Peptides against a protein of PDB entry 7PB4. Designs and how they scored, part 60

Target 1, 105 residues: chain A of PDB entry 7PB4
Amino acid sequence: KMLNIKEYKEKLLSTLGEFLEDHFPLPDRSVKKKKKNIQESSVNLITLHEMLEILINRLFDVPHDPYVKISDSFWPPYVELLLRNGIALRHPEDPTRIRLEAFHQ
Target 2, 218 residues: chain B of PDB entry 7PB4
Amino acid sequence: DALQMAVGYFEKGPIKASQNKDKTLEKHLKTVENVAWKNGLASEEIDILLNIALSGKFGNAVNTRILKCMIPATVISEDSVVKAVSWLCVGKCSGSTKVLFYRWLVAMFDFIDRKEQINLLYGFFFASLQDDALCPYVCHLLYLLTKKENVKPFRVRKLLDLQAKMGMQPHLQALLSLYKFFAPALISVSLPVRKKIYFKNSENLWKTALLAVKQRNR

## One batch from the design tools (peptide; aimed at target 1 F60)

Design b2_p19_3_s4 (made by RFdiffusion4, then SolubleMPNN; from b2_p19_3, 11 letters changed)
Fold by OpenDDE base, seed 3:
Structure b2_p19_3_s4 (fold): chain B 105 residues (1-105), chain C 218 residues (1-218), chain A 19 residues (1-19)
Amino acid sequence: as target 1 above (105 residues)
Amino acid sequence: as target 2 above (218 residues)
Amino acid sequence: KLKEELEVLEAIKERLQLA
């Protein structure tokens, strides 16, 4: 039973990853920035998959404070997507923190 | 030139030392407006000013005025649009600004140099359909963006659910009709054959400006 | 934990409307 659950989880993660890549890819920021010195903060954006993993892990690792701080690596449209689809919630007092929605409550 | 000074002002922000900050702001705003409506703005200028308008750096009135004069001389960079969408999601701009942005995006759609990256935002725009204020304009945008590959069963279901909730809105019907065109097997419901797709195009704030841009680019 | 994680993933999938 446990093996089946693990396998199913892996399959689900893989399927989810593919879906996210297909429908919610990061924009190709490979703007060939010609060398002009604009210190555009090369903040590496994480994938939606990675963002979800962070949120899920936080929920299980720290269930009493399941909030994750929105970093510069969090692409704002992804944050908005998660919020709009009821996957994530903002902290009521700190809008810079989000948590995975409690789907079982 | 005066435009560069104005753009620089908005980019760098008001210099603390100016006793008459409001007058200076108004002067620069008028400069941008005048040039934009007369000649259009360069893609680089739009890139800068669009981000400023959506970043919440200035008040809603200023942001609205800036956004209203985001008229290209030739083209709008796709990258500017992608960045703008990001700013919209940060939540520092007003709801009215968001609506105006989508109106602008629809109005200026043909002047965007590329659509590849914007098409990647399809899923994001689709998720915004549930916003009642944005829905008409997002539907119009999606109507412009939708390709056969975007028409998926889950999106069809979502549109139908939205229609059930909001009623048979003309803009939803237009989008659904397009979906049915691309994937008739996914939409079993009979959609009224609307000969005229009426998006709220009648209120295009940029009609005159768009005509001028088209004339310049001929 | 694993079951709960799976449930969460399923819920996410549903909300993203994964077929």
Scores: peptide ipSAE 0.605, ipTM 0.918, DockQ to the pose 0.306
OpenDDE base, seeds 1, 2, 4, 5: peptide ipSAE 0.596, 0.604, 0.605, 0.601; ipTM 0.917, 0.918, 0.918, 0.917

Design b2_p19_4 (made by RFdiffusion4)
Pose (drawn by RFdiffusion4):
Parts: sequence; structure tokens; C-alpha cells
Structure b2_p19_4 (pose): chain A 91 residues (1-28, 43-105), chain B 212 residues (1-189, 196-218), chain P 19 residues (1-19)
Amino acid sequence: KMLNIKEYKEKLLSTLGEFLEDHFPLPDVNLITLHEMLEILINRLFDVPHDPYVKISDSFWPPYVELLLRNGIALRHPEDPTRIRLEAFHQ
Amino acid sequence: DALQMAVGYFEKGPIKASQNKDKTLEKHLKTVENVAWKNGLASEEIDILLNIALSGKFGNAVNTRILKCMIPATVISEDSVVKAVSWLCVGKCSGSTKVLFYRWLVAMFDFIDRKEQINLLYGFFFASLQDDALCPYVCHLLYLLTKKENVKPFRVRKLLDLQAKMGMQPHLQALLSLYKFFAPALISVKIYFKNSENLWKTALLAVKQRNR
Amino acid sequence: EAEAILYQKVQELVILTAE
């Protein structure tokens, strides 16, 4: 059961990364890829379940933040505009 | 054959400025509907015309008439439905066309050969609940399509939030009652749906439904 | 279409990470 989930997770992650690079590229400060942004969000969601918010730095491309906001993937802090969290789809 | 000429004409897409082209388009569309309302269309023709109508090609009236004449002689391929869901996801489709398609998918539900690959698109179907124009028809579709495996906690939470936003709507209540039946531990709280008139009820389709 | 697909893939990945 564990190995099956692992194979599925790795396959989903690889295909997701390819899809991101194919359909959501950077334009050319130092910006990070959308993949790294999603990785930071997913890591913070499970590492700190009581505060899954991450600060928005200059490396976050505003179009990516707005993309994640429009599609219900990322959620804004009720008071602090510089923080965003990942939607807890698992619950 | 008389129908294949119209299928090929619609596959060629829209043509030049109209000198006599309006009459030609009308003749081809009349031929298709006559065949559809007399004895029905085959799976291949339906697979072609449904995806042509749900694409950006041709105007709204042509797509509406094509959707209103999508009556199967036997069955409907599920791959055609998958491609149709994909064309909806493209977004170059009219709202009224989307409503008509959901109505058609609800009406033609028992004439799809297989429904497992369609159930795999439950997420795409559920995401359309945000749109309050598609909400009743999407709820009617999910009432038919929902299995036990589809009742995930996230969906229950989002459906409860949508109920709180819109109120206890009939279609939302019916879908929530189905979710309660399938997963009572995740939440506490088929049949009549408004605007559920079968627009595609021909006599032969009626005999086939009774034979079903 | 790309946005809808992105949403679906990210939703599944979050669930799998929780497992």
C-alpha cells in the first residue's frame, strides 16, 4: 500500500512539474519558479499545521500569487497581506 | 450519404462571407436534425458534432441547434463526453451552451455506454458549483453521478459553505442528502429538479428509455 | 484549462503529502 502511494505520488509530482514548466513559465530581482513556491507552501502546510502562512517576498512573482489565489489554491491571511497559506485539501 | 456531407461540412469549420452560405448551413443543419429526430444519430457522428458545437467554431445558434439535435440512435461514447468536458474546460464556450450541455448530459445519462471515466471527472464537475448559473444543473448531474468514493471531506465542507452562502436550495439539499447517505460521519444532512424537462424526448428515444 | 488542471493536480498532491 505504501509503495503504491509512493509511486503515485512521484508520478503525479513529476507530471505536475512538467505541466508547470510547460504552461506557467517565468518571464525570462531573483524570482523563484512556481514549483519552488508550491513546494514552500506544501512544506509549511504540514510542518507548521498551526501557522501555515508564509511571508510573500520579492522572489514571489505577483502573477503566480494571483494565479494561486484565483484558483482556490492559495488563501490570504485575514489581516496580514504579506502572508498566504495553502488550502488544506486533505481536510 | 446525406448526413455525412453535413458532418464533413461542419468539420470544415466556418467558411467565407455569406453569398449563399447561409442557405447551405441551414440545409446541412436541417438534414442533421431530420435524421436525429427521425431515428437518431450514431456514436461517431455524435462524437464529432457535440465536440464541434462545444468548441469556439460556429455561432451560438448553430451550437444550440446541434446540441438540441444530439439524440443517439443507440448509445453515446464516453470518450466523447470526456472530450466535451475538456472543451468546457477550454472556456471559449457560451454560458447558455454550457447550461444546455449539462441539461443534455442529465437527459442522456442512461444512454452513455460507460460512466466510470465520466465519474473520474467528478472534480471538474464539482468545481463548476461556484457558478450560480450552472449550479442547479451541476447539482442535478452530481446527484446522478455521485458514488461513495466521491464524497470527500473537502467537498462536503465546500458544499456546506455553498449552502450557507446560497441558502437551503432544493438542488443543494438533494446533493447534501446524498452526501449524508454516503458519509454520515462527515456531516448530518433524487429527485425533482427545476428546469429538468427533457428537451430531447423524441418518440424513438422514449421507446429506448422504456426498453431501458 | 491549464488552471483547472493545475487545481486538480495540486489538490491530489496535498492529499498524498498528508498520507

Design b2_p19_4_s1 (made by RFdiffusion4, then SolubleMPNN; from b2_p19_4, 9 letters changed)
Fold by OpenDDE base, seed 1:
Structure b2_p19_4_s1 (fold): chain B 105 residues (1-105), chain C 218 residues (1-218), chain A 19 residues (1-19)
Amino acid sequence: as target 1 above (105 residues)
Amino acid sequence: as target 2 above (218 residues)
Amino acid sequence: MAEQLLRLMVEELVVLEAE
């Protein structure tokens, strides 16, 4: 029974990874640097897969404070996507913190 | 050949300059229909045309006709089905197209080459039970897909709540009976012992075509 | 974009992690 659940979980994770790459890729950085003085903040954006992994881990590792602080590595459209679809929730008092929805409860 | 030209037309879209766009579209659609019902379509042709039917590239009437002729010569690729399901999430297809797709998926289920990725979409199909128009067909699909690992307490609760709302529907009872078979401890409610499971539309739109496919592949 | 499918996949994953 446990082995089947583990295998199913691994398959689901793999499928999710492929799905995210196909449907929610990071924007191509190849937008031509027009010279305007926008500070090239060399911020490395993380994938949606990595973002979800962080949120899931926090939900289970720290269930009493499952919120993650939004960093500059969080692409704003991904944050909005998760919030809009009810996958994540914003902290009621701190808009810079989000949590994964506790679907298991 | 005529089929390749027809598929190419749907894939690339109408060439701007054709004065008789509607006549050209009808010609190519009839070509696809004739070949599909006579011989079936190759897996590659189904892959292309199924995506087109669900993408919203053409009108509902055209999409419906394309979907009705998604008859395999031999097999349907699982990848084509997964891509098709992704289009259902985009919301560019009509409700009638969604219903037709689920009917098609149930009818063609045995001709899909693999089920591994489709089984991973179990949660998506289960969520579609809330749509009253889809519910009978989704129950049938879930009846075909359900494994012991899919039978969870929260899904049992959702099915029982749905039964409370909709009443004792035959398709819902069939699915609940399967759930009770896999996990009897999760379903305390006595289910009527049905000798025969009945899903709506035992006469699928493709009955004759499917018989022909089976005869050709013997 | 398959946003609804994303939600459902995440939901299933969270449920599996809790088991």
Scores: peptide ipSAE 0.567, ipTM 0.651, DockQ to the pose 0.603
OpenDDE base, seeds 2, 3, 4, 5: peptide ipSAE 0.563, 0.581, 0.558, 0.561; ipTM 0.659, 0.646, 0.667, 0.662; seeds 2, 3, 4, 5 fail the geometry check

Design b2_p19_4_s2 (made by RFdiffusion4, then SolubleMPNN; from b2_p19_4, 8 letters changed)
Fold by OpenDDE base, seed 3:
Structure b2_p19_4_s2 (fold): chain B 105 residues (1-105), chain C 218 residues (1-218), chain A 19 residues (1-19)
Amino acid sequence: as target 1 above (105 residues)
Amino acid sequence: as target 2 above (218 residues)
Amino acid sequence: MAEQLLRLMVEELVILEAE
């Protein structure tokens, strides 16, 4: 039974990864770098997959404080997507922090 | 009066000699909170306490609690708001305090007696749009403040750049729609016609308190 | 439809992480 759950989990993660790439890709950085010298802090945006991984890990690793601080690497539309679908919750007192919904509880 | 003693404590600061500094602070803070939520605060009390909350005189927890109870009995002085914004420029307050202040400012906007000096701070507020944590609340504030004279080509470009970075956020869309209303020639992009302007903060922390204030002032 | 599926997949993943 345990082996089947692990295999199923791995398959689900793989399927989720593919699903996210197909339906929720990051916007193409194809906005032509016009060379204006503004040090565009090349904030590397993380994928929605990576964002979910961070949130899931935090939920289980630190259950008493399951909130993750929204960094510049978090693409705002992804944050909004998670919040509006009830996948994530915003901290009631700190709008810069979000948690994954505890679906197992 | 218990409230006057509490305000005086925050204004003068803790007297060094009291062994129970935390208990005394908590007592006075609770007094302010109770009066503010029950009756609201006078404009003079808000002037003093708002300045204290943003000056960095106390810790972030205390400042947050003070700011949360800045509920007017009747009006808030514009001068108090200008002073508060000046503290934001000094940068001694936490990011969470800044967010809370902008939320407060939006929530209490109709209770501010005048807007002339606040309107002069438009450029300062607009510059704060670059802070992702502040952006939703600043957009709401700017939506309330924006006049035709504020709509400039460089600000349009900045908003479009933010939209490109953040996507079509409801708060950005609301502000851009207002900009298009004042200066349609500056915004060639077709904005989706949203029937309802939506700012997430329609349910602010002070909704119940503000309803009570409005009922008392009728 | 995609957003609904996303929620279901995440929900299932969270439940599996808890067993």
Scores: peptide ipSAE 0.637, ipTM 0.386, DockQ to the pose 0.265
OpenDDE base, seeds 1, 2, 4, 5: peptide ipSAE 0.590, 0.569, 0.571, 0.577; ipTM 0.653, 0.669, 0.665, 0.659; seeds 2, 4, 5 fail the geometry check

Design b2_p19_4_s3 (made by RFdiffusion4, then SolubleMPNN; from b2_p19_4, 10 letters changed)
Fold by OpenDDE base, seed 2:
Structure b2_p19_4_s3 (fold): chain B 105 residues (1-105), chain C 218 residues (1-218), chain A 19 residues (1-19)
Amino acid sequence: as target 1 above (105 residues)
Amino acid sequence: as target 2 above (218 residues)
Amino acid sequence: MAEQLLRLMVEELVVLEAQ
């Protein structure tokens, strides 16, 4: 029973990874090369997969404070995507903090 | 060949210079329809055309005609189905297109090469039970997909709530009976012992074509 | 939308993680 849930979870994570790569890839670095003046903020953007992993882990690791601080590695369109779809919630008092929706509660 | 030209037209879109765009579209659509119903389509052709039909690239009438001719020669790729399901979420397809897709998915279920990735979409299909137009076909799909691991307390609650709202529909009863088979402790409600499970005949649109496909692949 | 599927996949993951 537990093995089947773990295997199903692992497969779902794999499928989610592939799905995110196909439908929500990070913007190609190649297109930004032509406009000179945008400060190459050397900030390594994380994938949507990594962002979701952080949010899921925080929800279960720290259930009393499930909020993650939005860092510069969080691509703003991904944050907006999660919020508008009800996958994440913004902290009521701190707009720089988001949590995963507690779908299990 | 004529089919490759037709598929290429749908994939690449209309060539700008064609004065008679509608006549060209109709010609290519008829080519696809004729081949699909006579011989079936290759998995690659289904991959391309199924995505086009659900992407909202063309109008609802065209999308509906494309979906109706998604008849395999041999197999349908699971990846094509997963991609198609992703397009259902984009909301660019009509409600009628969604219904047709689920009917197609049920009708073509045995021709899909693998089920591993489709089984991971169980939660998505289950959420679609709330759509009254989709519910009968989604129940049939879930009846085909449901494994013991999918039968969870929250899904049982949702099915019972849906039954309370819609009444004891034959398709809901079939799914609940399957759930009770896998997890009898989760369903305290006495379900009528139905000897026969009745779903809407989703295959009716493709029955003749599917018989022909099965005969050619024997 | 791919976005709705994303929500459903995440919902399923959260439900599975809670078990």
Scores: peptide ipSAE 0.631, ipTM 0.575, DockQ to the pose 0.565; fails the geometry check
OpenDDE base, seeds 1, 3, 4, 5: peptide ipSAE 0.631, 0.630, 0.630, 0.629; ipTM 0.573, 0.569, 0.589, 0.580; seeds 1, 3, 4, 5 fail the geometry check

Design b2_p19_4_s4 (made by RFdiffusion4, then SolubleMPNN; from b2_p19_4, 9 letters changed)
Fold by OpenDDE base, seed 4:
Structure b2_p19_4_s4 (fold): chain B 105 residues (1-105), chain C 218 residues (1-218), chain A 19 residues (1-19)
Amino acid sequence: as target 1 above (105 residues)
Amino acid sequence: as target 2 above (218 residues)
Amino acid sequence: MAEQLLRLMVEELVILEAL
């Protein structure tokens, strides 16, 4: 039973990774170079996969404070996607913090 | 079932022939209150009673008591909330009932099964920011509902105008901070970096009940 | 449809992780 769960989990993770790449890719960085001088702090955006990994890990590592601080690496549309689908919840007192929904509770 | 009889009484209204209408009403109201606080109400019961509380069928005192006991056993139907909001548009409920409804909506937000239709009501809720009594609670609701797509230039202007009129209210700052997060280019004004958002504690009225609901659904 | 599937996949993953 445990082995089957691990294998199934690995398969699901793989499938999720592929699914996220296909349906929710990061926007092409090709937003036009027009205005010159503002230091584009090239904030490296993380993938939705990486974002979910962070959120899942936090949910299980720190179940009493499962909130993750939204960094500049979090693409705002991904945050919105997770929130609108009930996958994530915003902290009631801090809009810069989100948690994964505790589907297991 | 005593609860079914009570709900049926509110739905059908007082039977004309009952000499002691007030005692009967109070009995049924106490039945609903007792069950709601002890066990919560089924989604169907909330649908019926929430509609009644906002329809103006009963007096403000009764409507207030009904609304205070709209505690779910498990979930609240989004359709019930949409229907409730439709009654706010009709204007048959008191200002105090409207305030209580928004407090309830914020407190029960996590127990609403879906948010898709509620999100479509964003514009209606946003328009209610102009009501000084509703503004703190509407800001909290909008804080929960706001998506990037909702952050429009005209709404930013309205929020800034409200801030200019009302001052730097914590609830407005919370909503503006969220707007800045989704659309930083629309908010040129330096907002004070508030590490903590303070909404009026709408949950206080239902805090014990909400804890009990969460414990039963574990 | 894709967004609904995403939720289901994440939900299942969280449940499996708890297990």
Scores: peptide ipSAE 0.656, ipTM 0.616, DockQ to the pose 0.341
OpenDDE base, seeds 1, 2, 3, 5: peptide ipSAE 0.652, 0.653, 0.653, 0.654; ipTM 0.486, 0.495, 0.607, 0.469; seed 2 fails the geometry check

Design b2_p19_5 (made by RFdiffusion4)
Pose (drawn by RFdiffusion4):
Structure b2_p19_5 (pose): chain A 91 residues (1-28, 43-105), chain B 212 residues (1-189, 196-218), chain P 19 residues (1-19)
Amino acid sequence: KMLNIKEYKEKLLSTLGEFLEDHFPLPDVNLITLHEMLEILINRLFDVPHDPYVKISDSFWPPYVELLLRNGIALRHPEDPTRIRLEAFHQ
Amino acid sequence: DALQMAVGYFEKGPIKASQNKDKTLEKHLKTVENVAWKNGLASEEIDILLNIALSGKFGNAVNTRILKCMIPATVISEDSVVKAVSWLCVGKCSGSTKVLFYRWLVAMFDFIDRKEQINLLYGFFFASLQDDALCPYVCHLLYLLTKKENVKPFRVRKLLDLQAKMGMQPHLQALLSLYKFFAPALISVKIYFKNSENLWKTALLAVKQRNR
Amino acid sequence: HEAELFLKVEELVIVTAQL
């Protein structure tokens, strides 16, 4: 059961990364890829389940933040505009 | 054949400025509906015309008439439905066309050969609950399509939030009751739906439904 | 493409939670 889940996760992740690079590229400060941004968000969601918010730096491309906000993937802090969290789809 | 000429004409897409083209389009569309309302269309023709209508090609009236004449002689391929859901996801489709398609998918539910691959699109179907114009028809569709495996906690939470936003709407209550039946531990709280008139009820489709 | 992205991310979050 574990290995099956692992194979599925790895396949999903690789295909997601390819999809992101194909459909959500950077334009050309130092910006990070959307993949790294999603990785940071996923890591913070499980590492700190009581505070899954991550500060928005200059490396976050505003179009990516807005994209994640429009599609219900990322959520804004009720008071602090510089923080965003990942939607807890698992619960 | 008389129908294949119209299918090919619609596959060619819209043509030049209209000198006599309006009459030609009308003749082809009349031929298709006559065939559809007399004895029905085959699976291949349906696969073609449904995806042509749900695409950006042709105006709204042509797509509306094509959708209103999408009556199967036998069955409907599920791959056609998958491609139709992908065309909906493209977004170049009219709202009224989307409503009409959901109405058609609800009406033609028992005439799709397989529904497992359609159930795999439960997520795309559920996401359309945000749109308050599609909400009742999407709820009617999910009432028919929902299995036990589809009742995920996230969806229960989002449906409860939508109930709180819109109120205890009949379609929302019916879908929530189905979710309660399938997963009572995740939440506490088929049949009549408004605007559920079968627009595509021909006599032969009626005999086939009774034979079903 | 945005809807696919949403679903792919949703599945990945769910699978990560299972592991």

Design b2_p19_5_s1 (made by RFdiffusion4, then SolubleMPNN; from b2_p19_5, 8 letters changed)
Fold by OpenDDE base, seed 3:
Structure b2_p19_5_s1 (fold): chain B 105 residues (1-105), chain C 218 residues (1-218), chain A 19 residues (1-19)
Amino acid sequence: as target 1 above (105 residues)
Amino acid sequence: as target 2 above (218 residues)
Amino acid sequence: SELTLRLMVEELVILEAEL
């Protein structure tokens, strides 16, 4: 039974990865900021897949404080996407923190 | 009056000699909270307490609780808001307190007696758009404050840069739509026609209180 | 597509809780 659940989870993660790449890709950094001198703070944006992994892991690893701090690597449209669809919730007192919805609860 | 004693405690600070400083603080804080939510606070009480909440005199938890109960009985003085913004510029308050203040300012905007001095602070509010945590609430505030004279080419560029960074957020779209209304020549980009301007319900924290204030002032 | 995302995440969370 557990083996089947693990296999199904792996398959679902793979399917989710493909789905996210197809429907919610990161914007191509190809906007050549021609202007020389602004230090491109090369903040590497994480994928929506990586963001979801972080949120899921936090929900299960730290259930008493399931909130993740929004970093500069979090693309704001992804944060908004998760919030508007009820996938994530914003911390009531700290808007820089979000949690995954506890769908299993 | 219990409220006057509570306000006086926050204004003068804790007298050194009380062994039960935390109990006394909590008692006075509860007094302010109870009166504020039941009846609202006078403009003078808001002036004092709002200044205290943003000055860094107390810890973040206390400041947050004070700020959450800044509910007017009738009006808020513009001068109180200007003083509060001055504290934001000094940077002694936490990021969460800043966010809460902007939420409060938006929620209480209609209860502020005058807007002339607040309108002069437009540039300071606009500069706060660069803070990702503040941006949604600042956009809402700017949507309420923006006049034709505020719509400048450099501000348009800044908003478009923010849009490029974070995408077309509803709050940015609302503000850009207003900018386009005042100065269509400055915004050549086609904005998607959203029928409904959607700001995050900053009012939700005070919704019940605001309804009560409106009922008392009818 | 956004609804599909929610459903997939919901299922993933439920599966994680069972393991």
Scores: peptide ipSAE 0.629, ipTM 0.383, DockQ to the pose 0.296
OpenDDE base, seeds 1, 2, 4, 5: peptide ipSAE 0.627, 0.628, 0.627, 0.624; ipTM 0.511, 0.511, 0.424, 0.518; seed 2 fails the geometry check

Design b2_p19_5_s2 (made by RFdiffusion4, then SolubleMPNN; from b2_p19_5, 8 letters changed)
Fold by OpenDDE base, seed 3:
Structure b2_p19_5_s2 (fold): chain B 105 residues (1-105), chain C 218 residues (1-218), chain A 19 residues (1-19)
Amino acid sequence: as target 1 above (105 residues)
Amino acid sequence: as target 2 above (218 residues)
Amino acid sequence: SELLLRLMVEELVILEAEL
């Protein structure tokens, strides 16, 4: 039973990864290169996959405070996407903190 | 059912022939209040009663009591909220009822089934920021509703103008901080890094009821 | 697509809770 769950989880993660790459890719860094003068905010944006991983890990590692601080690496459209779809919740007192919805509770 | 009779009374209005109109009204109002606070109301009951409370069919005291007992058993229909906002536009409700409605809307926000149509009302809510009595509660509502697409240069200007007029209010600062998060290029002003967002505790009126609803829906 | 994302994440969270 546990083996089947692990295998299914791995398959789901793979499918999710592919799905995220296809439907929710990061904006190509290439388009912003042409206007030289906007300070290349060297902020390395993380993928939506990485963002979800952070949120899931926090949910299970610290269930009493499952909130993650939004860093500059968090692409704002991804944050909005997660909030809009009820995948994540904003902290009621701190807009810079979000949590994953506890779908298992 | 006593609740169905009470809801039906408010929907159809008082039968003209009743000599004891006030006693009958009070009886039905107490019935609704008792059920709402104990068990919550069904979405259909909220749809009917919320509409009545904002229509101006009854006096302000009755409308206020009805609105205070708009506690869901499970969910509130988005359509009920849209209808309620439409009544706010008609202007038959008192200023105190409007304030109470926005407090209710913020308190019950998580129990509304969908937010798509409510998000379309963003412009209407934003316009209500100019009302000093509504402003704190509208800021809280907008804090919950705001998407990146809503953050426009003209709205930023309006918020900054309000801040200039009213001072650095915690609720305005919270909304501006959210705006800066979505569109940092539009807000050049250094917002004080307040670690804690403080909205007026709109939930205080329903705190016990909301806890009970959350426990029942677990 | 957005609904599918939610469903996939929901399922992933449920699976994670079972491990």
Scores: peptide ipSAE 0.640, ipTM 0.436, DockQ to the pose 0.361
OpenDDE base, seeds 1, 2, 4, 5: peptide ipSAE 0.610, 0.597, 0.600, 0.608; ipTM 0.623, 0.642, 0.645, 0.625

Design b2_p19_5_s3 (made by RFdiffusion4, then SolubleMPNN; from b2_p19_5, 8 letters changed)
Fold by OpenDDE base, seed 4:
Structure b2_p19_5_s3 (fold): chain B 105 residues (1-105), chain C 218 residues (1-218), chain A 19 residues (1-19)
Amino acid sequence: as target 1 above (105 residues)
Amino acid sequence: as target 2 above (218 residues)
Amino acid sequence: SALTLRLMVEELVILRAQL
């Protein structure tokens, strides 16, 4: 029983990865090389897969505070996608924090 | 056909060369409105126009008018509703358009050909309960959609939290009562036995049209 | 697409809770 659940989870994760790559790829940052010397720390955007992984892990690792702070690595459209589709929720008092929906509870 | 020309205009967008874009838009909009209220629209016409209304292709005033005339001749395709909900997720429509859509969805619920895919959207609709403007209409929609399988502990908690925040709203109580019916063990709170379920009359905007549709399909 | 995403995530969360 447990082995089958693990195998199914792995298969589902793989399928999710493929699905996310196909349907929700990161935009090619047309880094307009504006010439000016300011080391604009090119905040590397994380994939939607990585974002979901962070949110899922936080939900299970810290169930009493399952919220993740929205960093500059979080692509705003992904955040909005998760929120609008009921996959994630904003913290009621801190809009900079989001949690995954506790579908298992 | 004037209706086909009007639908085609909305689908293809304004042809650049028309000097009188606003008059042309108004003409086609009136054509759609007149046919929709008189005869209803075919499922294919609703599919096209509903997506246009929610896509943000036109201004809010136009989108609102289109959405108000999404009256079926016979049935609405479930696929059209699923696509429409997807547009809500893109967020190119106004808050007022979202409210109108949920009102429309409740009003037209019986005319949707299938409910299988809409039932899969249950979680999406449930998430929209947090929007104070949507909450009354979403509760009504969820009341129509809720099956025993949808009644989960986390959803019960959310509804109770919403009730704590918003007070004992009639629409929320109606939904909670249904939840208690399906899963009495999940709701320890004594809900007042409301004999009458009161939802906002979502149908009021389409009442006359819906009566006409029902008469034509008898 | 967005519906599929939600369903997949929901299932993953449920599966993880069983593990």
Scores: peptide ipSAE 0.569, ipTM 0.505, DockQ to the pose 0.582
OpenDDE base, seeds 1, 2, 3, 5: peptide ipSAE 0.560, 0.561, 0.576, 0.559; ipTM 0.521, 0.530, 0.467, 0.528; seed 3 fails the geometry check

